# Peptides against a protein of PDB entry 8YVU: the designs that were tried, part 2

Target 1, 39 residues: chain A of PDB entry 8YVU
Amino acid sequence: PQLCYILDAILFLYGIVLTLLYCRLKIQVRKAAITSYEK
Target 2, 160 residues: chain B of PDB entry 8YVU
Amino acid sequence: TWLTVLKKEQEFLGVTQILTAMICLCFGTVVCSVLDISHIEGDIFSSFKAGYPFWGAIFFSISGMLSIISERRNATYLVRGSLGANTASSIAGGTGITILIINLKKSLAYIHIHSCQKFFETKCFMASFSTEIVVMMLFLTILGLGSAVSLTICGAGEEL

## One batch from the design tools (peptide; made by RFdiffusion4, then SolubleMPNN)

Design b1_p8_1_s4 (from b1_p8_1, 6 letters changed)
Fold by OpenDDE base, seed 2:
Structure b1_p8_1_s4 (fold): chain B 39 residues (1-39), chain C 160 residues (1-160), chain D 39 residues (1-39), chain A 8 residues (1-8)
Amino acid sequence: as target 1 above (39 residues)
Amino acid sequence: as target 2 above (160 residues)
Amino acid sequence: as target 1 above (39 residues)
Amino acid sequence: NPYVELLR
């Protein structure tokens, strides 16, 4: 059970990091799309 | 094309494979250092007895490294080497999954047979611990296999 | 403990999905950048 | 690549 909680913590942290990276990337995609449309 | 996507993510897949290998190796080392697996009754740690954390980690590490190097140097011989290594790693991963599933079944069966309601019994604790570790390793092995297969497909596409 | 394992499965699945989505977005950003450079 | 960026 303790190992399960450790795994949960790791997976949770991983999920948070990926979510932040995904959000940043999504913003970049949007900016790139807008710039491409204006050209 | 899917091949183009895989080529662009080849380094990522390689890194993932190496990380998976390292984590598996760490688990193997920790379990073997803390527990005398040879003196534990039953096949609760059959995957560890089979040495999967060690040889699997080697295969995945080599495959991952070759994949990264192949992408960076873009040499034909490296591509072929990476393809071979990733193929071997894919086979190893499949075998590893099988071993881990067998171990998991044995651990769960042990828990069921001994009616491990009392967590304080050493044997029940070990069986539960094994189950947790095996599940973690199974997840890691699936990730590693996914990366190895993806890299294999990428390498095969480059040879065609 | 059972709840912990369920959480692990959910978090693991979430991580996989996010990774795939991140890869897709990264490809889109690269394509957009290339298209912008060719213009 | 998040992993590659972590290693760089």
Scores: peptide ipSAE 0.465, ipTM 0.802, DockQ to the pose 0.085
Fold by OpenDDE base, seed 3:
Structure b1_p8_1_s4 (fold): chain B 39 residues (1-39), chain C 160 residues (1-160), chain D 39 residues (1-39), chain A 8 residues (1-8)
Amino acid sequence: as target 1 above (39 residues)
Amino acid sequence: as target 2 above (160 residues)
Amino acid sequence: as target 1 above (39 residues)
Amino acid sequence: NPYVELLR
């Protein structure tokens, strides 16, 4: 049971970090698309 | 800017808040329907006795819905209403975290005092079950609070 | 303990879905950058 | 938003 809670904490942290990275990457894609459209 | 990012994700944050509220409400209704909380000794379900899954779910649902409506209609009065609701939800979330931490401490103390080596004992099973449910509710409340605070910051930035 | 395993399954599924979406976005950003460079 | 797209 302790291993299960540790795994939950790691997976939760991983999910948060991936969500932040995904949001940053999505913003970069949008900026790149806008820059490509202005050329 | 971070404010621009939060504004673009306002609808997502609102949906997350509503989803968190619904999950909390489901846990509250299931626990209250299956267990007679009033007859359980040791205040293992103190957060449920306080009605947090119910009133917390109402606050988070209202603030989430107002945030979605405010973004879609872009009216000044809706923005102010959303800001007020999200502020109230942030306060409710902070209070909820405090209640859940107190409940968690009581449940863990109960397990320690009764030396719950045999999980098949009814009292130890209930204390363990309460601990698991309270931990899940705590994670959901933290997620809901994070969304409410983010929406509050976004709304405050639109009024400046 | 059973609830912990259910939460692990949900978080694991969430992590996999986010990882796949992140990889797809990263490939799109790379393709956009290459197209911008050829331009 | 991937979640909004899933709901759509």
Scores: peptide ipSAE 0.442, ipTM 0.787, DockQ to the pose 0.093
Fold by OpenDDE base, seed 4:
Structure b1_p8_1_s4 (fold): chain B 39 residues (1-39), chain C 160 residues (1-160), chain D 39 residues (1-39), chain A 8 residues (1-8)
Amino acid sequence: as target 1 above (39 residues)
Amino acid sequence: as target 2 above (160 residues)
Amino acid sequence: as target 1 above (39 residues)
Amino acid sequence: NPYVELLR
């Protein structure tokens, strides 16, 4: 059970990091789209 | 488009594959060092008895290293070598998943047969521990396989 | 212990989905960057 | 690399 919880912690951390990266990337895409529209 | 992304993520995929291999190797060495698997009753550690954490880690490590080197040096012979290694690693990963699933089934069956309501019994504890380790190894193997397959697709796309 | 394995499965699936979405988004960012460079 | 992008 303890090792399972360690895996959960790792996967959870991975999920959080990916979510943050995804959000940052999504913002970048939006900024790029806006810049393309203004040209 | 997907191929282009995979090409630019080859190093990342290679690193992921190596890390997966190293973690699997660490689990294998720790389990084999702490537990005398040969004297454990039942086949709850069948994947370890098969040596999967060791030979699998070798395949994944070699594949990952070749992928990183191939990306850095951009030599045709390295690309082909990486493709071959990743293909071999993909096969090894698939085999590993099969072995781990079989191990998991055996461990779960052992828990069921022995009516392991008392988790503090040594046999039930070992079976539960095996189940946990095998699940972790399974996730790592799936991750490694995903990286190997992605690298294989990337390498195949470069040869076309 | 069973709940831990279920959580692992959910987190793993979440990680896979996020990875795929991240890859798709990264492709979009790269396409946008290329389009911006060609202008 | 997602790790490199984190540092950007």
Scores: peptide ipSAE 0.426, ipTM 0.800, DockQ to the pose 0.133
Fold by OpenDDE base, seed 5:
Structure b1_p8_1_s4 (fold): chain B 39 residues (1-39), chain C 160 residues (1-160), chain D 39 residues (1-39), chain A 8 residues (1-8)
Amino acid sequence: as target 1 above (39 residues)
Amino acid sequence: as target 2 above (160 residues)
Amino acid sequence: as target 1 above (39 residues)
Amino acid sequence: NPYVELLR
């Protein structure tokens, strides 16, 4: 049971980090698309 | 700017908030329907007795819906309404986290005091079940609070 | 314990889906950058 | 957003 809760915490943290990274990457894709349209 | 990013993700944040609210409401209704919380020994379900799954779900649902509508209609009055609702939801989320942490401490203390080694003992099972449900509700509340705070920052930036 | 494992499964699935989406988005950013450089 | 697309 304790190992399960530790795994939950790790997976939750991983999910948060990935969400932040995904948001940052989505911004980069949008910036790249705008730059490509202006050329 | 980060504000522009949050504005573009406003609908997603609103949907996440509504989904979190619905899951919390489902957990609340299931627990209240299956268990007689009033007759359970100890305060292992104090968050449910406080009605958090219900009023928290209402606040998060309203703020999420207003955020989606505000993005779709782009009206100034909707933006202000969304900002107010998200601010209220942020406060509700913070309060909910506090209530859930208190409930979690009580549930863990109950397990410790009764030396719950036998999972099949009714009291220990209920305390363990409460701990698991409260942890799930805590994660959902943190996600809801994160979305509400993000939407509040987005709305505040649009008013400036 | 069973609820903890269910949560682990959901968080794990969420992590996998986000990882796949992140990888796809990263590939799109790279393709956009290459296209921008060739113009 | 992939989640919004899943819900639409």
Scores: peptide ipSAE 0.462, ipTM 0.801, DockQ to the pose 0.084

Design b1_p8_2_s1 (from b1_p8_2, 5 letters changed)
Fold by OpenDDE base, seed 3:
Structure b1_p8_2_s1 (fold): chain B 39 residues (1-39), chain C 160 residues (1-160), chain D 39 residues (1-39), chain A 8 residues (1-8)
Amino acid sequence: as target 1 above (39 residues)
Amino acid sequence: as target 2 above (160 residues)
Amino acid sequence: as target 1 above (39 residues)
Amino acid sequence: ADVLLQLA
């Protein structure tokens, strides 16, 4: 039971970190696409 | 800039806000349909007695819808309306978090005082169930507040 | 305790979906970088 | 955004 709540916290933190990393990566893809278009 | 990123994700944030609101409303309606909270003694379901799942969901839904409409039509009056709705939703979310934290503390205190080792005892079961639901609602409210604040910053940036 | 397990399942599924999307996006970034290097 | 639009 207590382990379940700990797992929830870990999964929640993992979700937040992945969301931030995904946003950063999405920005990089967009920048790369713009650079490719200007070329 | 961060403002540009938030503007691009405004519709996403609005949809997330509406989804969060709908989930909160669903949980509220399910709890109200299964449990007669008005007849339950104590403050275990204080957030439900205050009607938070209902009015909170309404505020978040309205804020999200107005944000999406404002993004699509790009009209000055809609931007102001969305900003106002998001601000109201942010205040409502903050109030909701406070109520949920108070409810959580009361539920945990109840479990501690009554030494709830037997899960099948009615009072202990209700307290545990309340704690679980309140925690879930708290997470959803935090997500909704985050989206509302982000949308508010976007709207403020457009006015600016 | 049962609700905690349901939440764990939802968060776990969300984490898997985000991981897959992140991997796909990472592959796209790598492909864009290779294309930019060849130009 | 496209995934969310498909959900909405």
Scores: peptide ipSAE 0.455, ipTM 0.786, DockQ to the pose 0.078
Fold by OpenDDE base, seed 1:
Structure b1_p8_2_s1 (fold): chain B 39 residues (1-39), chain C 160 residues (1-160), chain D 39 residues (1-39), chain A 8 residues (1-8)
Amino acid sequence: as target 1 above (39 residues)
Amino acid sequence: as target 2 above (160 residues)
Amino acid sequence: as target 1 above (39 residues)
Amino acid sequence: ADVLLQLA
C-alpha cells in the first residue's frame, strides 16, 4: 500500500509536468501558425 | 504576456474549478452517506465534520460559473462579480487547505499511535480510509485554489 | 488501499493520453515549422 | 487544458 501512494505522487507530478509542457507547446503552435499566415 | 495566456484559458479554468467542486461535493456526499461521521470518535474526519467539501464546493462552483459567464458575455458587471467570487473562492480554498492539513496530521498521528499494521481492525481501516480521502480532497482543493487564483489575476488584469 | 490502486490506474491512463497528445502536437509543430521555412 | 475542454 505504501508503494501505491508513492506511485500516485509520481504519476501526479508527471501529469502536472506534461500539462505544462503541452500548454507551452500549444502556444508555440499557435504562434507558428500566425507567423505563417502573415507571410 | 502571462496575462494574455491566462485570459485565453479563463473558460478552461472555470470549467476545471466547477469540475473540482463537483468532485469534492460528490466525495463529501458519498462519505456522509456511507459513514456517520458524527458518531465516529476522534478527529479523523475533521474536514468533513467542518463541512468543507460542501461549502468549498459551493464557493468554487459559483466562482467557476461566474467566470465562464463573464468570459462569454464580456459584460463589465459580470467581470467584477467574477473577480469577487474568485477572490472569495481563493480565500475559501486556502482555509480548506488548512483544515485538510490539520485533518491529515490527526489521521497520521492516529495511525502512528495505534501502530496500525493490520487493516482488519475497524479503527485502523477507518483511519487509512480517512487519510486516502483527505489526500484526494487536498489535491482537489489545491487544484481549485490554483484555478481561482488564476482567474482572480485575470479578472484583476481586465479591471486595470 | 484499493482506492489508491484505482487512482493509480486513472493517473496512468491520463498520463498515457497526455503523452500521445503531446507527441501529436509536437509533430504538428514540426510540420508547421517546415512549411514556414519552405515559404 | 485542451484535454479537459474536449472532455467537457
Scores: peptide ipSAE 0.481, ipTM 0.788, DockQ to the pose 0.079
Fold by OpenDDE base, seed 4:
Structure b1_p8_2_s1 (fold): chain B 39 residues (1-39), chain C 160 residues (1-160), chain D 39 residues (1-39), chain A 8 residues (1-8)
Amino acid sequence: as target 1 above (39 residues)
Amino acid sequence: as target 2 above (160 residues)
Amino acid sequence: as target 1 above (39 residues)
Amino acid sequence: ADVLLQLA
């Protein structure tokens, strides 16, 4: 039972980090698309 | 700028907030259906007794809906309304986190005092169940608060 | 304990889905960058 | 974000 709570915390933190990385990557995709259309 | 990023993700944050609210309502409804909280002695379900899953979900849902509508209609009056709703949702989220932390501490203390080794015992099972649900609700509330704060910053940036 | 395992399963599934989405976006960024340099 | 927007 105690290990489950630790695992929950790790998975939750992992989810937050992935969400932030996803947002940053989405911004990069948009910037790349804008640069492609300006050329 | 960070404000531009938040503006572009406003609809996503609003949908996430609504989803978080719906999940909170579902968990609250399940707990109320499975457990007679009114008959349970103690403060193990203090967050549920206070009606947090209900009012918290309402605030988050309203904030999310207003944020989506504000972005879609692109009207100045809706931006102000969304800002107000998101601010209220942020306050509600902060209060919810506080209540859930207090509930979590009480639940953990209960488990420690009764030395719950037998999980099939009704009291120990309920305490463990409460702890698990409170942790889930805490995570969802943190996500909801994060979305509400982000939407508030976005709305404030649009007003400036 | 059973609820904890259910939460772990949900968070784990969420993490996998986000990882797949992140990988797909990363591939899109690379493709967009290549297209921009070929023009 | 797009997946969630499609669900909304």
Scores: peptide ipSAE 0.481, ipTM 0.801, DockQ to the pose 0.079
Fold by OpenDDE base, seed 2:
Structure b1_p8_2_s1 (fold): chain B 39 residues (1-39), chain C 160 residues (1-160), chain D 39 residues (1-39), chain A 8 residues (1-8)
Amino acid sequence: as target 1 above (39 residues)
Amino acid sequence: as target 2 above (160 residues)
Amino acid sequence: as target 1 above (39 residues)
Amino acid sequence: ADVLLQLA
């Protein structure tokens, strides 16, 4: 059970980090799309 | 730029907030249906006794719904209402986190004092179950608070 | 302990889904960059 | 976002 809680914490942190990275990448895709549309 | 990004993701944040609220409500209703919290000794379920899963879920749901409606209808009166609801949801989320942390501390203290090695003992099982539910609700509340704060910042930016 | 394992399963699934979405977005950014370079 | 909007 203790290992399960540790795994939960690691997976939760991983989920937060991936969410932030996903948001950053989505912003980059949108910026690229806007730049392509203006050309 | 960050404000424009948050504005574009306002519906997504609102949906996430509603989903979080619904999950919290589901957990609250399940716990209240399965367990008679009033007869449980101690403050292991203090967050449930305070009714946080219910009113917290309501605040988050209202905030998320108002945010989605405000974005879809693009009306000035809805923007103010959404900002107010998101602010209230942020306050509710902060209060909920505080209550959940207190509950978590009490549950952990109970497990430590009674040396709960045997999970199948009723008291130890209840304390462990409470701890697990409180931790899950804490994570969901943090996510809900993050979405509510983001929506509040978006709403404040639209009023300027 | 059983709830912990359920949470682990949910978080693990969430992590996998986010990883796949991140990979898809990364491919889109690369395609957009290539298209912008050719113009 | 679209997936969540469809779910909502």
Scores: peptide ipSAE 0.471, ipTM 0.793, DockQ to the pose 0.072

Design b1_p8_2_s2 (from b1_p8_2, 5 letters changed)
Fold by OpenDDE base, seed 2:
Structure b1_p8_2_s2 (fold): chain B 39 residues (1-39), chain C 160 residues (1-160), chain D 39 residues (1-39), chain A 8 residues (1-8)
Amino acid sequence: as target 1 above (39 residues)
Amino acid sequence: as target 2 above (160 residues)
Amino acid sequence: as target 1 above (39 residues)
Amino acid sequence: VEELLKLA
């Protein structure tokens, strides 16, 4: 059971990091879309 | 377009593959250090007895390293080498998944048959521990296989 | 322990989905950048 | 690589 909790912690951390990266990338996509629309 | 994206992510996939391999090696080493798998009765540690953490990690490590080197040097011979290594890693990953699934089934069956309600029983503890490790290794193997397949597709696209 | 394994599965699936979405977004950003460069 | 992607 302890190993399962360790894996949970790793996966949870990975999920958080990916979520943050996804949000940043989404913001970049929005900025790129706005720039493309203004041109 | 998909091939281009995979090419750009090749280094990342290679690094991920190496990391996965290292983690598998670490787990294998820890299990071998803590448990005398050879003396454990049954097929609870069949994946370990088969040496999967070792050879699987080696294949993934080689594949990852070749992928990184291929990307850095951008040489045709390295691309072919990486493709070969990635293909081998993909096959190894598939085999590993199969072995791990079989091991997992055996471990779960063992737990069920012995009605392992008491965690402190040595056999039940070992079976539970094995199950946990096998699950972790299964996840890592899936990740490694995903990276290897992605790299294989990328390499195949470069040859076309 | 069963709950832990379920959580592992959920987190693992979440990680895969986020990775795929991240890749898609990255492709979109690249396409937008190329389109902006051609204009 | 992920950290580099964060910076880019």
Scores: peptide ipSAE 0.427, ipTM 0.803, DockQ to the pose 0.119
Fold by OpenDDE base, seed 3:
Structure b1_p8_2_s2 (fold): chain B 39 residues (1-39), chain C 160 residues (1-160), chain D 39 residues (1-39), chain A 8 residues (1-8)
Amino acid sequence: as target 1 above (39 residues)
Amino acid sequence: as target 2 above (160 residues)
Amino acid sequence: as target 1 above (39 residues)
Amino acid sequence: VEELLKLA
């Protein structure tokens, strides 16, 4: 059970990091799309 | 397109493979240091008795290192060597997964037969611990296999 | 205890899905950057 | 690469 919780913590951290990166990348795509629309 | 993406991430995949191998090796050494598996009756630690954490880690490490070196030097002979190593690592990973699944089934069967409700019983504790370790190793092996296969595809694409 | 293993499976699946989405988004950003460079 | 992505 303890090892399971450790794995959960690692996977949870990984998920959070990926979510943040995804959000940042999504914002970049939106900015690029807006710039393309204005041109 | 997919080949191009994999080629760009080849170094990252190689590093991931080495890291996975190191983690597997660490787990193997810790288990061997804490538990005298040779004196444990039964097949609870069959994957460890087979030495999978050791040879599996070696295969993945060599594969990852060769992939990184091949990418950095960009030599044809290194590409072929990396492809061969990654293929061998993929086969080894598949074999390891099979062994781990068998071990997991045996451990679960043992828990079921003995109706392990009391965690503090030595046999039940060992079976539970083995199950947890095997599951962790299985996940790591799957990750390593995924990286090895990806690197193999990249190497094959470079030869074509 | 059993819930922990279920959580591991869910988090693992989530990690895989996020990785795929991240890769797709990264490709979109690259395409947008190329389009911006050509303009 | 991840650190560079964070900086970008």
Scores: peptide ipSAE 0.382, ipTM 0.785, DockQ to the pose 0.147
Fold by OpenDDE base, seed 4:
Structure b1_p8_2_s2 (fold): chain B 39 residues (1-39), chain C 160 residues (1-160), chain D 39 residues (1-39), chain A 8 residues (1-8)
Amino acid sequence: as target 1 above (39 residues)
Amino acid sequence: as target 2 above (160 residues)
Amino acid sequence: as target 1 above (39 residues)
Amino acid sequence: VEELLKLA
């Protein structure tokens, strides 16, 4: 039971980190697309 | 730029904020309907007694709606309004987090004092349930705050 | 305790979905980079 | 948006 709450915290943190990484990656994709278009 | 990305995701963030608000309202109403909070020790459900699920959800909903409307109409006055609402929602979210943390600490202290080895006891069950609900509300509040802050940054960028 | 497990399930699912999306996005970035290099 | 991103 206590492990469940710990797991929740870990999963929540993981979700936040993944969201941030996803945003960063999305920006990179957009930048790459713009660069490709200018060439 | 980061601002451009946020602007493109503004509607999505607004929808997310509204959804978060709705979930908070649902939890609040369910807890209020199932539990007679008035007869329960005030410390366990302090966040609910303070009405956080309700006013917090309202603020987040208004902020999200204003953000969506601002994006759709693309009017300067709406942008300012959305910025103000998002800022207010961010402040409300921060306050809510504080309240929830305090409630969580009290709930945990209660569990510790009563040495709840048997989770089937009514008092221990209620304390545990309260803790679970508070944690869930805390997570939702953090999500709402994140969306509100993002929208605020987006709105501020548009004014610059 | 039951609510905790439900939350775990939701967060776990969310994490999996985000991971898949991240992987797909990463692949797209790589493809874009390769295409830009060939031009 | 997520679905659109999947399609792109």
Scores: peptide ipSAE 0.403, ipTM 0.797, DockQ to the pose 0.150
Fold by OpenDDE base, seed 1:
Structure b1_p8_2_s2 (fold): chain B 39 residues (1-39), chain C 160 residues (1-160), chain D 39 residues (1-39), chain A 8 residues (1-8)
Amino acid sequence: as target 1 above (39 residues)
Amino acid sequence: as target 2 above (160 residues)
Amino acid sequence: as target 1 above (39 residues)
Amino acid sequence: VEELLKLA
């Protein structure tokens, strides 16, 4: 049972990190799209 | 640019906040329907006794709704209102996390002290169930706080 | 204990979905970068 | 929104 809660914590942290990375990538895609439009 | 992205995702964040609030409310109602928390001795359900699922859900719901309305109407007064609501929701979320952590610690301590090898004992079962529910609520509260903070940053950026 | 495993399953599923989205977004960024370089 | 992003 303790291992289950540890796994929950790891998965939760992983989800947060992935969400942040996804947001960063989305910003990069938008910046690239804007740059492409201006050219 | 980061602020612009947050602004574009403001509606999504608001919806997420409302959904998180609703889930928290659902968990609160389920726990209250299954268990009479008032008769449970100890601090196993301290978060529920404090009424966090209720007031926390209200704060998150109001914050989310105001954020959505502010985004849709694009009015200056609504932006300020949304910023205030999101700030309040962030504070509420932080307080909720603190309460849940304290509850979690107490529940874990209870399980440890009683050496709950006999899962079928009523006290051990209640402590274990409380721990599981508190962990779930903690995760949801963190998600809600994240959305509220994001909306707050977005609103602050619009005021600058 | 069962609730813990349910939470693990939800978090795991969320992690997989985010990973897939991240990969797709990363591919889009790469394509945008290549297009920008060719112009 | 995430599902829509997958479709786009």
Scores: peptide ipSAE 0.421, ipTM 0.802, DockQ to the pose 0.122

